# Peptides against a protein of PDB entry 5HOI, part 75

Target 1, 351 residues: chain A of PDB entry 5HOI
Amino acid sequence: FRYMPFSPAGTPFGFTDRRYLTMNEVGYVSTVKNSEQYSITVSFFDVGRFREYHFEDLFGYDLCFLNEKGTLFGQSKTGQIQYRPHDSIHSNWTKIIPLQAGERITSVAATPVRVIVGTSLGYFRSFNQFGVPFAVEKTSPIVALTAQNYRVFSVHYSQFHGLSYSLSELGTSSKRYYKRECPLPMSLPNINSDMKKDANLDYYNFNPMGIKSLFFSSYGDPCIFGSDNTLLLLSKWRSPEESKWLPILDSNMEIWKMSGGKETTDIHVWPLALAYDTLNCILVKGKHIWPEFPLPLPSEMEIRMPVFVKSKLLEENKAILNKKNEIGADTEAEEGEEDKEIQIPVSMAAE

## One batch from the design tools (peptide; made by RFdiffusion4, then SolubleMPNN)

Design b1_p13_2_s1 (from b1_p13_2, 8 letters changed)
Fold by OpenDDE base, seed 5:
Structure b1_p13_2_s1 (fold): chain B 351 residues (1-351), chain A 13 residues (1-13)
Amino acid sequence: as target 1 above (351 residues)
Amino acid sequence: SSLAKRIQELLAS
């Protein structure tokens, strides 16, 4: 296993000279290889609110986090980070994070009020939006970070314990934990099953944890989207004893249902954000599970608890077809399979 | 839904 730089919804280069460093509901950051240099472009979905900008990257930034106020860049090996406000009012700043021998920055996150750096040795470094340090904490090795306002969702990896997560709030004087290095029930990529396609090997080499993205929902709930294409939401995180991961969407199942039960092995969901009851995502067609260029328009997928296994749905549909054939009624197949999926009430957002 | 339409378009492509 190697610690790789992680950014939310980041894509590999593959056989191309370009990739997405990150993408979310705000926009997408791309990088293009220009000989020994890179050209970075920060693009936005709301073109009326934000202006696209680009710059030459001499450092080879491999970490990125985009928010409503700016973009954080990082170089995993050198420890260089740069924050670029989207507006021209605030100045860019650069800092070098001190790294030990073999240490890597594995993830970065930025909110309008906090900058977070996580490392392969488990150094959790917090800053304000101006790069003023608050604290350095030693945790289990960090593999992914996201943040919203003062809250940080961190994913940790240990060879002995697998995946764990923390949920913390970064006040001015102290860090509060809501959850501290608790087990994360996310499925890891299965090398033997998933690597049957060369495209999956390239993605695994880029992201060995298979975490396509992690974010906070619009309600402030930690979300993670793994290699199994299941969206997990941390419910009731304010009550440590009641906190649980909810599988709120099986995106492969949803695509399959919406196709009318057709083969959908070449259609992929690429997660951006969870807004209310909808997963904002990119639908990807092809061999690669990640979006290529140009970026397709985002789509909204309604969240539903995966109550149905594909096998059970196929058995039920066969039973319905057999009953229709016995009744001899040429009644047009009303496609109104009332998917009696228990919609997760909006009220299941963690109070 | 708009999503179902988009999935059908992607299946036809």
Scores: peptide ipSAE 0.397, ipTM 0.928, DockQ to the pose 0.687
Fold by OpenDDE base, seed 2:
Structure b1_p13_2_s1 (fold): chain B 351 residues (1-351), chain A 13 residues (1-13)
Amino acid sequence: as target 1 above (351 residues)
Amino acid sequence: SSLAKRIQELLAS
């Protein structure tokens, strides 16, 4: 097994001089080889909110994470990281992550408040948005990271235990674990079945875990999209004993249904984000399972929650809150209620 | 749906 640099929805170069370093709901980061240097472009889907920008990369950044405030870059071998705010008001910063012999940065994540670096030796490094370090923790080898606000979803790999995951919150004073190196029930790429197509071998060499992307949903749930094209969502993660992975979308089956039952072996879903009850994705046609250039417009694929639709529960909870306020009950809204897990009404749990 | 239309367009291309 070889630890490879992972970025959410990143694509290989293949036979081209260009690839996507990362993409999500905010936009996409591309890099083009220009002799000994790279030209990086940060592009956005909301062209009214953001301006595309580019810069010359002399370091060969192979790790990237895009958020609404900036882009984090990393070089897996040298340990260099760079944060570039999208605005010109905040300064770029660069830092060298100390790496041991043979250690690689395997993944990076950034939120408006945190920067996270994970390594092939399982060093978990946390920083604020200005690159000020908080802590270094030793975990199992990290293969993927994503983050939202203060929360971090990490995927780990051990030769003995396979895939595991952690869900943690990076407060100001301490790291809290909701889940710590728990088994991740994601299928790994099957080398023998899938490698009959050269395009699958190229992708496997780029991403041996087959994790096309991982992200937090708009509701703050960890999501992972593997090589099986199934979207997994971690439900009830605030209750460690009740926490479960839900297969909320088989994208191959949904494409097949929407085709009218035609052969769809050349149509691929490339995941970007889960926004409410829709998977934001790129539909890819062709031999390669990843998007090429130019990037097609994103598509929305409705998810089928096995038990409940979160949007409906939020609307119902808002309607209940509004009714309580109309009845003049001075229930002091304890400021702590916004972070309560959406309780499924017992009536909806029986369908 | 817009998605179903896009899939049919991709199948026809």
Scores: peptide ipSAE 0.396, ipTM 0.930, DockQ to the pose 0.542
Fold by OpenDDE base, seed 1:
Structure b1_p13_2_s1 (fold): chain B 351 residues (1-351), chain A 13 residues (1-13)
Amino acid sequence: as target 1 above (351 residues)
Amino acid sequence: SSLAKRIQELLAS
């Protein structure tokens, strides 16, 4: 196994000179490889709120995190990080993270108040938005990070234990854990099945964990989107004993349903964010599971929480039964308790 | 839905 630099919804170069370093609900960061340098562009979906900007990258940044206030860049091998505010009011800053021999920065995250650096040796480094360090903690090897406000969702990998996750809050004086290196029930990419397609091999080499993205929902719940194209949401994380991962969306199944049951093997969901009850995503057509250039417009995919579908179906069936009983109250009591079997459509009973 | 329309457009392309 090789630790690779991870950024949320980042894409490989493939056979091109350009890729997305990261993308989310705010925008997308692209890099173009020139002979000796890179040109980075920070683009936004809301062109009314933000101005696109670009700069020359002499370091070859391979890590990125975009938020509403700025962009964090990182170089996995050298340990260089740069924060660039979107506004001209705040200055850019650069720092070198000390790395041990063979250590790599594997992921970076930034909020308006925190910068986080995770490494292949499990060093978790926290900073304020100005690059002032708070702490260094030793954890299991970090493979992915995301953050919202003061909260950090970290994914860890051990060769012995597989994937784990932590959920922490970075206060001013201390780090609080809501979850600490708990098992993450996400399927890893199947090397043997996926390697039959050259396009899948390129993606696997770029992202061996198959984590397409991870983010916090608009409600502040940790979300992860794996290689199985299932969106997992961490529910009830404030209650350690009640916390569970919910498969809130099978994106392949939703594409299939929306197609009218046609073959959809060349249509892919690329996750950006979860806003309320919708997955913001890019629909990708083609051999590559990732978006190419130009970036298609984002699409919204409604999430179907399986538990809410059962509860809504039960509530709708109760509401239909109650409406039938309100209309039927004037006609004679024919005792026909026909157990109207709730015909769960056979298609939903097989899942 | 807008999504269903977009998926049908992608299937027709």
Scores: peptide ipSAE 0.394, ipTM 0.929, DockQ to the pose 0.612
Fold by OpenDDE base, seed 3:
Structure b1_p13_2_s1 (fold): chain B 351 residues (1-351), chain A 13 residues (1-13)
Amino acid sequence: as target 1 above (351 residues)
Amino acid sequence: SSLAKRIQELLAS
């Protein structure tokens, strides 16, 4: 097994000179080989909110994370990272992450308030948005990272224990764990059955874990989309004993249903984000399971699982809050109520 | 749905 650089929804070069470094609900980052250099373009789906920009990459960035405020780049071998705000008002910054012999940066994540670097030796490095370090922690080898606000979802790999995950909060003074190196029930790519197709081997060599993407939902739940094309959502993560992974979408089955039961072996879902009750994704047709160039327009795939209950409960809770405000009850809105896990009634969690 | 139409278009292409 080889630790490879991971970025959310990143694509391999294949036989081309270009690939996507990352993509999500905000946009997509592409890189093109130009002799010994690379040209990077940061593109956005909301062209009215953001301006596309490009730059020359002399370092060969192979790690990327895009958010609403900027793009984090990393070079897995050299340890160089660069943060580029989308707004020209804020300065770019560059840092070298110290790496041991054979160590690689395996994943990077960035929020408007945090930068996270994970390595093949399990060094977890945290920074603020300006590249000021907070801490270095030693964990199991990190293979993937995502972050939202102060929360970090990390995936770890051990040759002895397989996949595990952690969920942590990076406060100002300390790191809190909600989950710490718990088993991740995601299926790994089956080398023996699926590798008969050269395209699957190329993708496996690029991403041996088969993690197409990982993200936080719009509700702040950790999500992972594996090689089996199943979207897993971590439910009840605030309750240590009740926390479970929910298979909220089988994308192959949904494509099959929507086809009218036709063969759909050449149609692939490429995940971007989970917004409310819809998976934002790219529909890909062809031999490659990843999008090529030009990027197709995103599609929305409805999830059929009890997350519909969360949207309804949020609407009901908002309606209750609005009614309380109309009744003139000076209930100090405890700023902490937005972060309460919506208790799904047990009756609705069983349907 | 718009998605079902898009899948049918992809199947026909």
Scores: peptide ipSAE 0.395, ipTM 0.929, DockQ to the pose 0.514

Design b1_p13_2_s2 (from b1_p13_2, 6 letters changed)
Fold by OpenDDE base, seed 2:
Parts: structure tokens; C-alpha cells; sequence
Structure b1_p13_2_s2 (fold): chain B 351 residues (1-351), chain A 13 residues (1-13)
């Protein structure tokens, strides 16, 4: 095993001079090798909201995180990070992360309010959006990061304990944990079974954890998409005892169903984001499991969310509706509606 | 669905 730089939905170069550094619902960041330098392009799916831009990269950025306000870049070996706002009103900034001998930045994340750097030695470094440091924490080795607003989802790897995850909130004064280095029940790539195809070996060398992407859903639930093409969602994370990982999508099975039971070994889902009950993804046809150039248009796959996730969404929507109604009418509605346990119909466990 | 249509399009390519 080797710690490799991870970015959400990043692709390898393969046999090409170009790759995607990252992609999500906002857009995609590509890099092209141009002799001794790289040309980076930041592209957007909403071309009406954002303007594509590019720059010359003399550092060889191998880490990237895209959000609605800017792009964070990192160089895993040198410790250089750069934040580039999409708007020219805000200045770019660069910082060197101090690394120990053999330490690598393994992942970076950025929100409009936080920048996070994770390392192969388990240094978790937090900054504001201007690169002002908050804290340094020592954790288990970090292999992947994502963030939404003030929340951070981190994946850790230990040789002794395998994969773990943390879910934390980066307030102004302190880090709060909702989950701290809890076991992550994600399947790792099986070298012996999956490496029969050279293309899988190339991808494994790029990403040995097989984490194609991780993100927060539109509802703020941590999601991870592994090498098994299963989307896991962390449900009820606010209640430590009730928190569980839900396999909300087997993308191979769903493609197989949609094909009418045909062979679909050359069709792949590349995950971007989870918006409500839809997986935003790239459908890839070919020998490589990752998108090539040009990038296909994103596709939306409807997810049959487990009834209890759908019920939580309905409750959250009802709570939003009730808060809107309470602003309007001073009517004393009585406390009395019983907690009807939504019985999960047994039928969904057998399909 | 639009997704199922796109899967069929890719199967015909």
C-alpha cells in the first residue's frame, strides 16, 4: 500500500497527457501536461453562472477541490496549496504546508468558509477561506477529505484497523466530532480478482483505496462511492447510537436492470454528487472505468432511497413547511399527534 | 427515465 493524493472523482492520466484533477456537481478541473508545465482548466456545468478559466501550473498540482466560490489546489510532495476564487474580485493565495520527511498531503478540501489539508501522517490542518490557520490535529493517516460549509468528512487508513471515518464540524473556536475514527464498512479493491484487466491495475496504482468519490449530499449527509460501485450514505449521524451506513445504490445492478439484463461490463457510473434522491454522475462507456475527454454530459440516476431516509427527508420538509406556517398564523394547534412509527414494508428487503 | 434512455443509447453505440 502507498498513500496517494486523492481528489473527489479525480481520474488518472492513463496513457494520455491529460486528466481530471476533480469533478463534482459544480464542474470539473482538468490538467494537461505541456512539456515541463501543466495547463489547468476549471470548467463548470452551469455556464450561465460561471465562466471557465485556465492558468499555467508550474508546480504540478495533483490535489484539487472545487466548490461554488473557488478551487483549492495542492501539491502532495512539496506541501504547496493554492486557493483560486472563481470571482476575480477576491485574490488568489498560496501557502506552503510544512511536511515531515516522507509526509504527503493526501487530500484537500475547501468550502466557502474553510480550507482543510490532510496528510499521510494524519495531520489535519484547518484554515479559513483566506488561508489563516485555525489548528493542527494529529489523527490516524488521512486518505480522503470532503467538506460542506463547516462540516468535514474524513477517511482514515491504518494498517492495523483498515478504513475509518470521522465527521466533524469546524467552528470558530473548536472542532466538534459527530464521529471520530469509527470503522468504515467500505470494501477495498481486491487486487487478485479485479487486477485481471490492466486498466484496473492502472486505476489501483492511482487510487489504491478505490474511493471514486466522497461528498456531502444536498441534505448534508456524508456519501462515499467505492470500487464496488456502491454508494454508501451515512444516516442519522447526529445520533451516535443510531448512525449507520446505508447502501443506497448498487450502480452495477441499476445499470444491469436498465439494460434489460444485458451485459453491461463496459458501462460505468462515475459519481459526481447526490442531490436529493438523484445521483449526479457521468455515464462512461469503454474499457476505462473513468471518463475520458471530452467529458460526457452529466446524467441523473434516481435513487430508491430506503424508506427511512425518505421519511427523514419528509420530516425535514414538514419541519421546513411548519416553520413557514408558524411565521404566518398564531393558531394554537394542540400537541397531540402521536409519533407514528413508519413501518418499513418488508417487501423492499427481498428485491 | 432520461438515465435509462442514456443507458440504452450507450448500449446501442
Amino acid sequence: as target 1 above (351 residues)
Amino acid sequence: SSFAKRVQELLEE
Scores: peptide ipSAE 0.410, ipTM 0.922, DockQ to the pose 0.597
Fold by OpenDDE base, seed 4:
Structure b1_p13_2_s2 (fold): chain B 351 residues (1-351), chain A 13 residues (1-13)
Amino acid sequence: as target 1 above (351 residues)
Amino acid sequence: SSFAKRVQELLEE
C-alpha cells in the first residue's frame, strides 16, 4: 500500500498531460502539465456566480479542494498549501506544512471558515480560512478529507483495521467528535478482479483506496463513493448508537436497469455531490472510469432513499420551509408530492 | 428521468 494524495473526484493523468485535481457541485479544477510547470484552471458550473480563472503552478499541486469561496491547493511532498479565494477582495495565502521524513499530505479540505490538512502519519491540522492555525492532532493515517462549514469527515487507514472514519466539528475553542475512528464498511479495490483492465490499474495506482469522492450531502450527512460504485450515506450520526451507513445507491445496478439489462461496462458514474435525493454526477462513457476532457455536463440521478431517511429529509425540508416563511422569504412552497411511494430497493427489503 | 435519457444516449453512441 502507498499513501497517495487524495482530492474529491480527482482524476489521474493517465496517458495525458492533463487531469482534474478535484470536482464537486461548485465546479472543477484542472491542471495541465507544461514541461516542468503546470497550468491550473478553476472552472465553475454556475458561470453567472463565478468567473473562471487560471494561474501557473510552479509547485505541482497534487491536492485540491474547491468550495463556494475559494480553492485550496496542496503539494503532497513539499507540504506547500495555497488558498485562493474566488473573489478579488480576499488575498491568496500560502503556507508550508511541516512534514516529517516520508510524511505526505494525503488530503486537504477547505470550507469558507476552515482549512484542514491530513497526512500519511495521521497529523490532522486545522486552520481558519486565513491560514491561522488552530490545532494539530495525531490520528490514524488520514487518506481522505472533506468538510462542510465547521464539520469534517475524515477517512483513516490502518494496515490492521482497514478503513475507519471520523466525523468532527471544528469549533473556535475545541474539536468535537461525533464519530472517532469508527469502522468504515467500504469495500477496498480488489486488485485481482478489478485490475484485469489496464485502465483500472492506472486508477488504482492513483487512488489505491478506490474512494472516488466523499462529500457532505445538502443535509450535512457524510457521503462516500467507493470503487464498488456504491454511495454510502452516514445516517443518524448525531445519535452514536443509532448511526449507520446506508447504501443509498448502487450506481452500476441503476445504470444496468436503465440500459434495459444490457452490458454497461463502459458507462460509469463519477460522483460530484448529493443534493437532497439527487446524486450530482458525471456520466462517463469509455475505457476510463473517470471523466476526460472536455468535462461532460453534470447529470442528476434521483436516489430512492430508504423510508426512514426520506421521512427525516421531509421533516428537515418542512423545518427549512417554516424557517423561510418566518423570515418572510417568498419561497413558493412547491407542494412536492409527499405520497411518492418509496420503493425500498429489494436488496434492502431482504433484512 | 433526464438521467435515464442520458444513459440511453450514451448507449447509442
Scores: peptide ipSAE 0.410, ipTM 0.921, DockQ to the pose 0.641
Fold by OpenDDE base, seed 3:
Order: C-alpha cells, then sequence, then structure tokens
Structure b1_p13_2_s2 (fold): chain B 351 residues (1-351), chain A 13 residues (1-13)
C-alpha cells in the first residue's frame, strides 16, 4: 500500500495527457500535460452563474477541491497549496505546507470559510478561506477529506485497524468532534478479483482505497462512494449512540434494474453529489469506470431514502419551516406529499 | 425516469 493524493471524483490520466482533478455538483476541474507544464481548466455546470477559467500550472497540482466560491489546489509532494476564488474580487493565495521526510499531502478540502489539509502522517491542518492557520492536530493517517461550511468529514487509514472516519466542526475558537476515528464499514478494493481488467488496475494504482468520492449531502450528512459502487450515508451523526452508516444505494443493482435485467458491465456510475433524494452522477459507458473527455452531462439517479432518513429530513424541514415562520417569511407550506410509501432498498430488506 | 431513459440510450449505443 502507498498513500496517493485523493480528490473527490478525480480521474487518472490513464494513457492520455489529460484527467479530471476533481468534480462535484458545482463543476469539474481538468488538467492537461503540456511537456513539463500543466494547463488547468475550471469548468462549471451552471454556465449562467460561473465563467470557465484556465491557468498554467508550473507545480503539477495533483490535489483539488472545488466549491461555489473557489478552487483549492495542492501538490502532494512539495506541500504547495493554492486557493483561487472564482470571483475577481478576492485575490489568489499560495502557501507551502511544511512536510516531513516522506510525508505527503493526501487530501485537501475547502469551503467558503475553511481550508483543510490532511497528510499521510495524520497531520490535520486548518485555515480560514484567506489561508490564515487555526490549528495543527495529529490524527491517524488521512486518506480523504471533504468539507461543508464548518464541518469536515475525514477518512483515516491504519495498517492495523483499516479505515476509520471522523466528523468534526471547525468553529472559530475550537474543533468539536461528532465522531472521532470511528470504524468505517467500507470494503477496500479486492486486488485479486477486480484486477483482471487493466482499467481496474490503472484505477487502483491511482486510488488504492477505491473511494470514488465523498461529500456532504444537501442535508449535511456525510456520504462516501466506494469501489463496490455502494453509496453510504452517515445517519443520526448528532446522536453518538444512534449514528450508523446506511447503504442507501447499490448503483450496480439500480443500473441492472433500469436495464430490464440486461448485462450492464460496461455502464458505470461516477458520483458527484447527493441532493435531497437524488444522486447526481455521470453515467459512463466503456472499459474505464471513470468519465473520459468530453465529460457527459450529469444524470440524476433517484434513491429510495430509508424511512429513518426521510423522517429526520421531515423533522429538519419542519424545524426550518418553524424557524422561517418565526422570521416572518410567508412561504406557503405545500402539505401534500407526506404519504408516499418509502420502500426500503431490497438489499437492506434481505438480511 | 430520465435516468432510466439514459441507461436505455447507453445500452443501445
Amino acid sequence: as target 1 above (351 residues)
Amino acid sequence: SSFAKRVQELLEE
């Protein structure tokens, strides 16, 4: 095993000179090799809200995180990071993260208010959006990061304990843990079964953990999409004793159903985000499990949310509605769609 | 669904 730089939904170069550094619901970041240099393009799905931009990369950025306000870049070996706001009002900033001998930046994340850097030695570094440092914490080795607002979802790896996760909130004065290095029940890629296809070996060499992406849902629940193509959602994370991972989608099974039970071994889901009860994803056809160029348009896969997730969403929506009513916002409550029978995914009902 | 339609389109290609 070796630590590799991870970015959400990033793709390998394969045999090409180009790859996606990251992609999500906001857009996609591509890089092209130009001899000893790289050209980076930041593209958006909402072309009315954002303008595509590009720049020359002399550093060879191999880490990226895209949000609605800017793009964070990182170089895993040198420790260089760069934040680029999408607007021209805020300046770009660059910083070097001090790395020990053999240490690598393994993942970076950025929100409009926080920048997070995780390393192969388990250094967790937090900054504001202007690159002002808050703290350095020593954790288990970090392999993946995502963040939403002040919340951070981190995945850790130990040779002895396997995968773990943390969920934390980076306030102004302190870090709060909701979960701290708890077991993550995600399957690692099976080298012996899956490596029969060269394309799977190329992807494994790029991403040995098989984490295709991780994100927060629109409701702020941590989500992870592994090599088994199962979407896991962390439910009830505010209640330590009630918190559990829910397998909310088996994407292979859903594609198989949608095909009418045909062979679908060449159709792949590439995850972008979870918005309400829909997985935003790229449908990929071909030998490679990742999207090539040009990027296909995103597709929305409806997911059957478990009853316990939907009930919590209804309670949170009711709390948001009550809070809006206290603020005097006349939003007419459409009462109507309460009674749709939530079918539990058949995979969860068979155990 | 639009997704099911897109899966069928990809199976016909």
Scores: peptide ipSAE 0.407, ipTM 0.921, DockQ to the pose 0.608; fails the geometry check
Fold by OpenDDE base, seed 1:
Structure b1_p13_2_s2 (fold): chain B 351 residues (1-351), chain A 13 residues (1-13)
Amino acid sequence: as target 1 above (351 residues)
Amino acid sequence: SSFAKRVQELLEE
């Protein structure tokens, strides 16, 4: 096992000179090898809201995180990080993260208010959006990070304990844990079965954890999409005793159903984000499980949420609607048919 | 759904 730099929905170079450093619902960041340099392009799905930009990378950034306000870059070996706002009003900043011998930055995350750096030795470093440090904490080795606002979802790996996760909030004065290094019930890639195809070996060498992406849902629930193509959502994380991982989507099974039961071994879901009850994703056709160039348009896969998740979402939506009505927006939301019984997938029906 | 249509399109390619 080796710690590799992880970025959400990042792709390997494969046999090409280009790859995606990261992608999500905001856009996608690509890098192209040009001799000893790299050309980085930051592209957006909402071309009306954002302007594509590019720059020359002399450092070979192998870590990236994109949000609505800027892009964070990192170099796993040197410890260099750079934040680039999308607007021209705010300046770019660069910082060197001190690394011990053999330590790597394994993941970076950025929100409009926080920058987070995780390392192979389990150093968790927090900054504000201007690169001012808050704290350094020692945790189990970090393999993946994502963040939304002040919340951080971290994935940890130990050779003895396997995968664990933490969910924390980075206030101004202190870090609060909602979950701290709890077991993560995600399957790791099976080297013996999956490595029969060279394309799977290339991906495994790039991402040995098989975490295709991790993100927060639009409702602020931690989500992870593993090598098994199952979307896991952390439900009830505010209540430590009630918190559970929900397998809310088997993407292979859903593609298989949509095919009419045909072989779909060349069709792959590449996850971007979870918005409400839809998985925003790239549909990929081909030998590689990751998107090539040019990037296909995103697709929305409807998720049949379990009834108890839907009820919570309906209550949260009613609470949002009631708050909008208190603010004097007379949007008569038509009371659409609430009572469509969500068919529980047969695999989740206890016999 | 639009997604199911796109899956069918990809199966015919």
Scores: peptide ipSAE 0.407, ipTM 0.921, DockQ to the pose 0.642

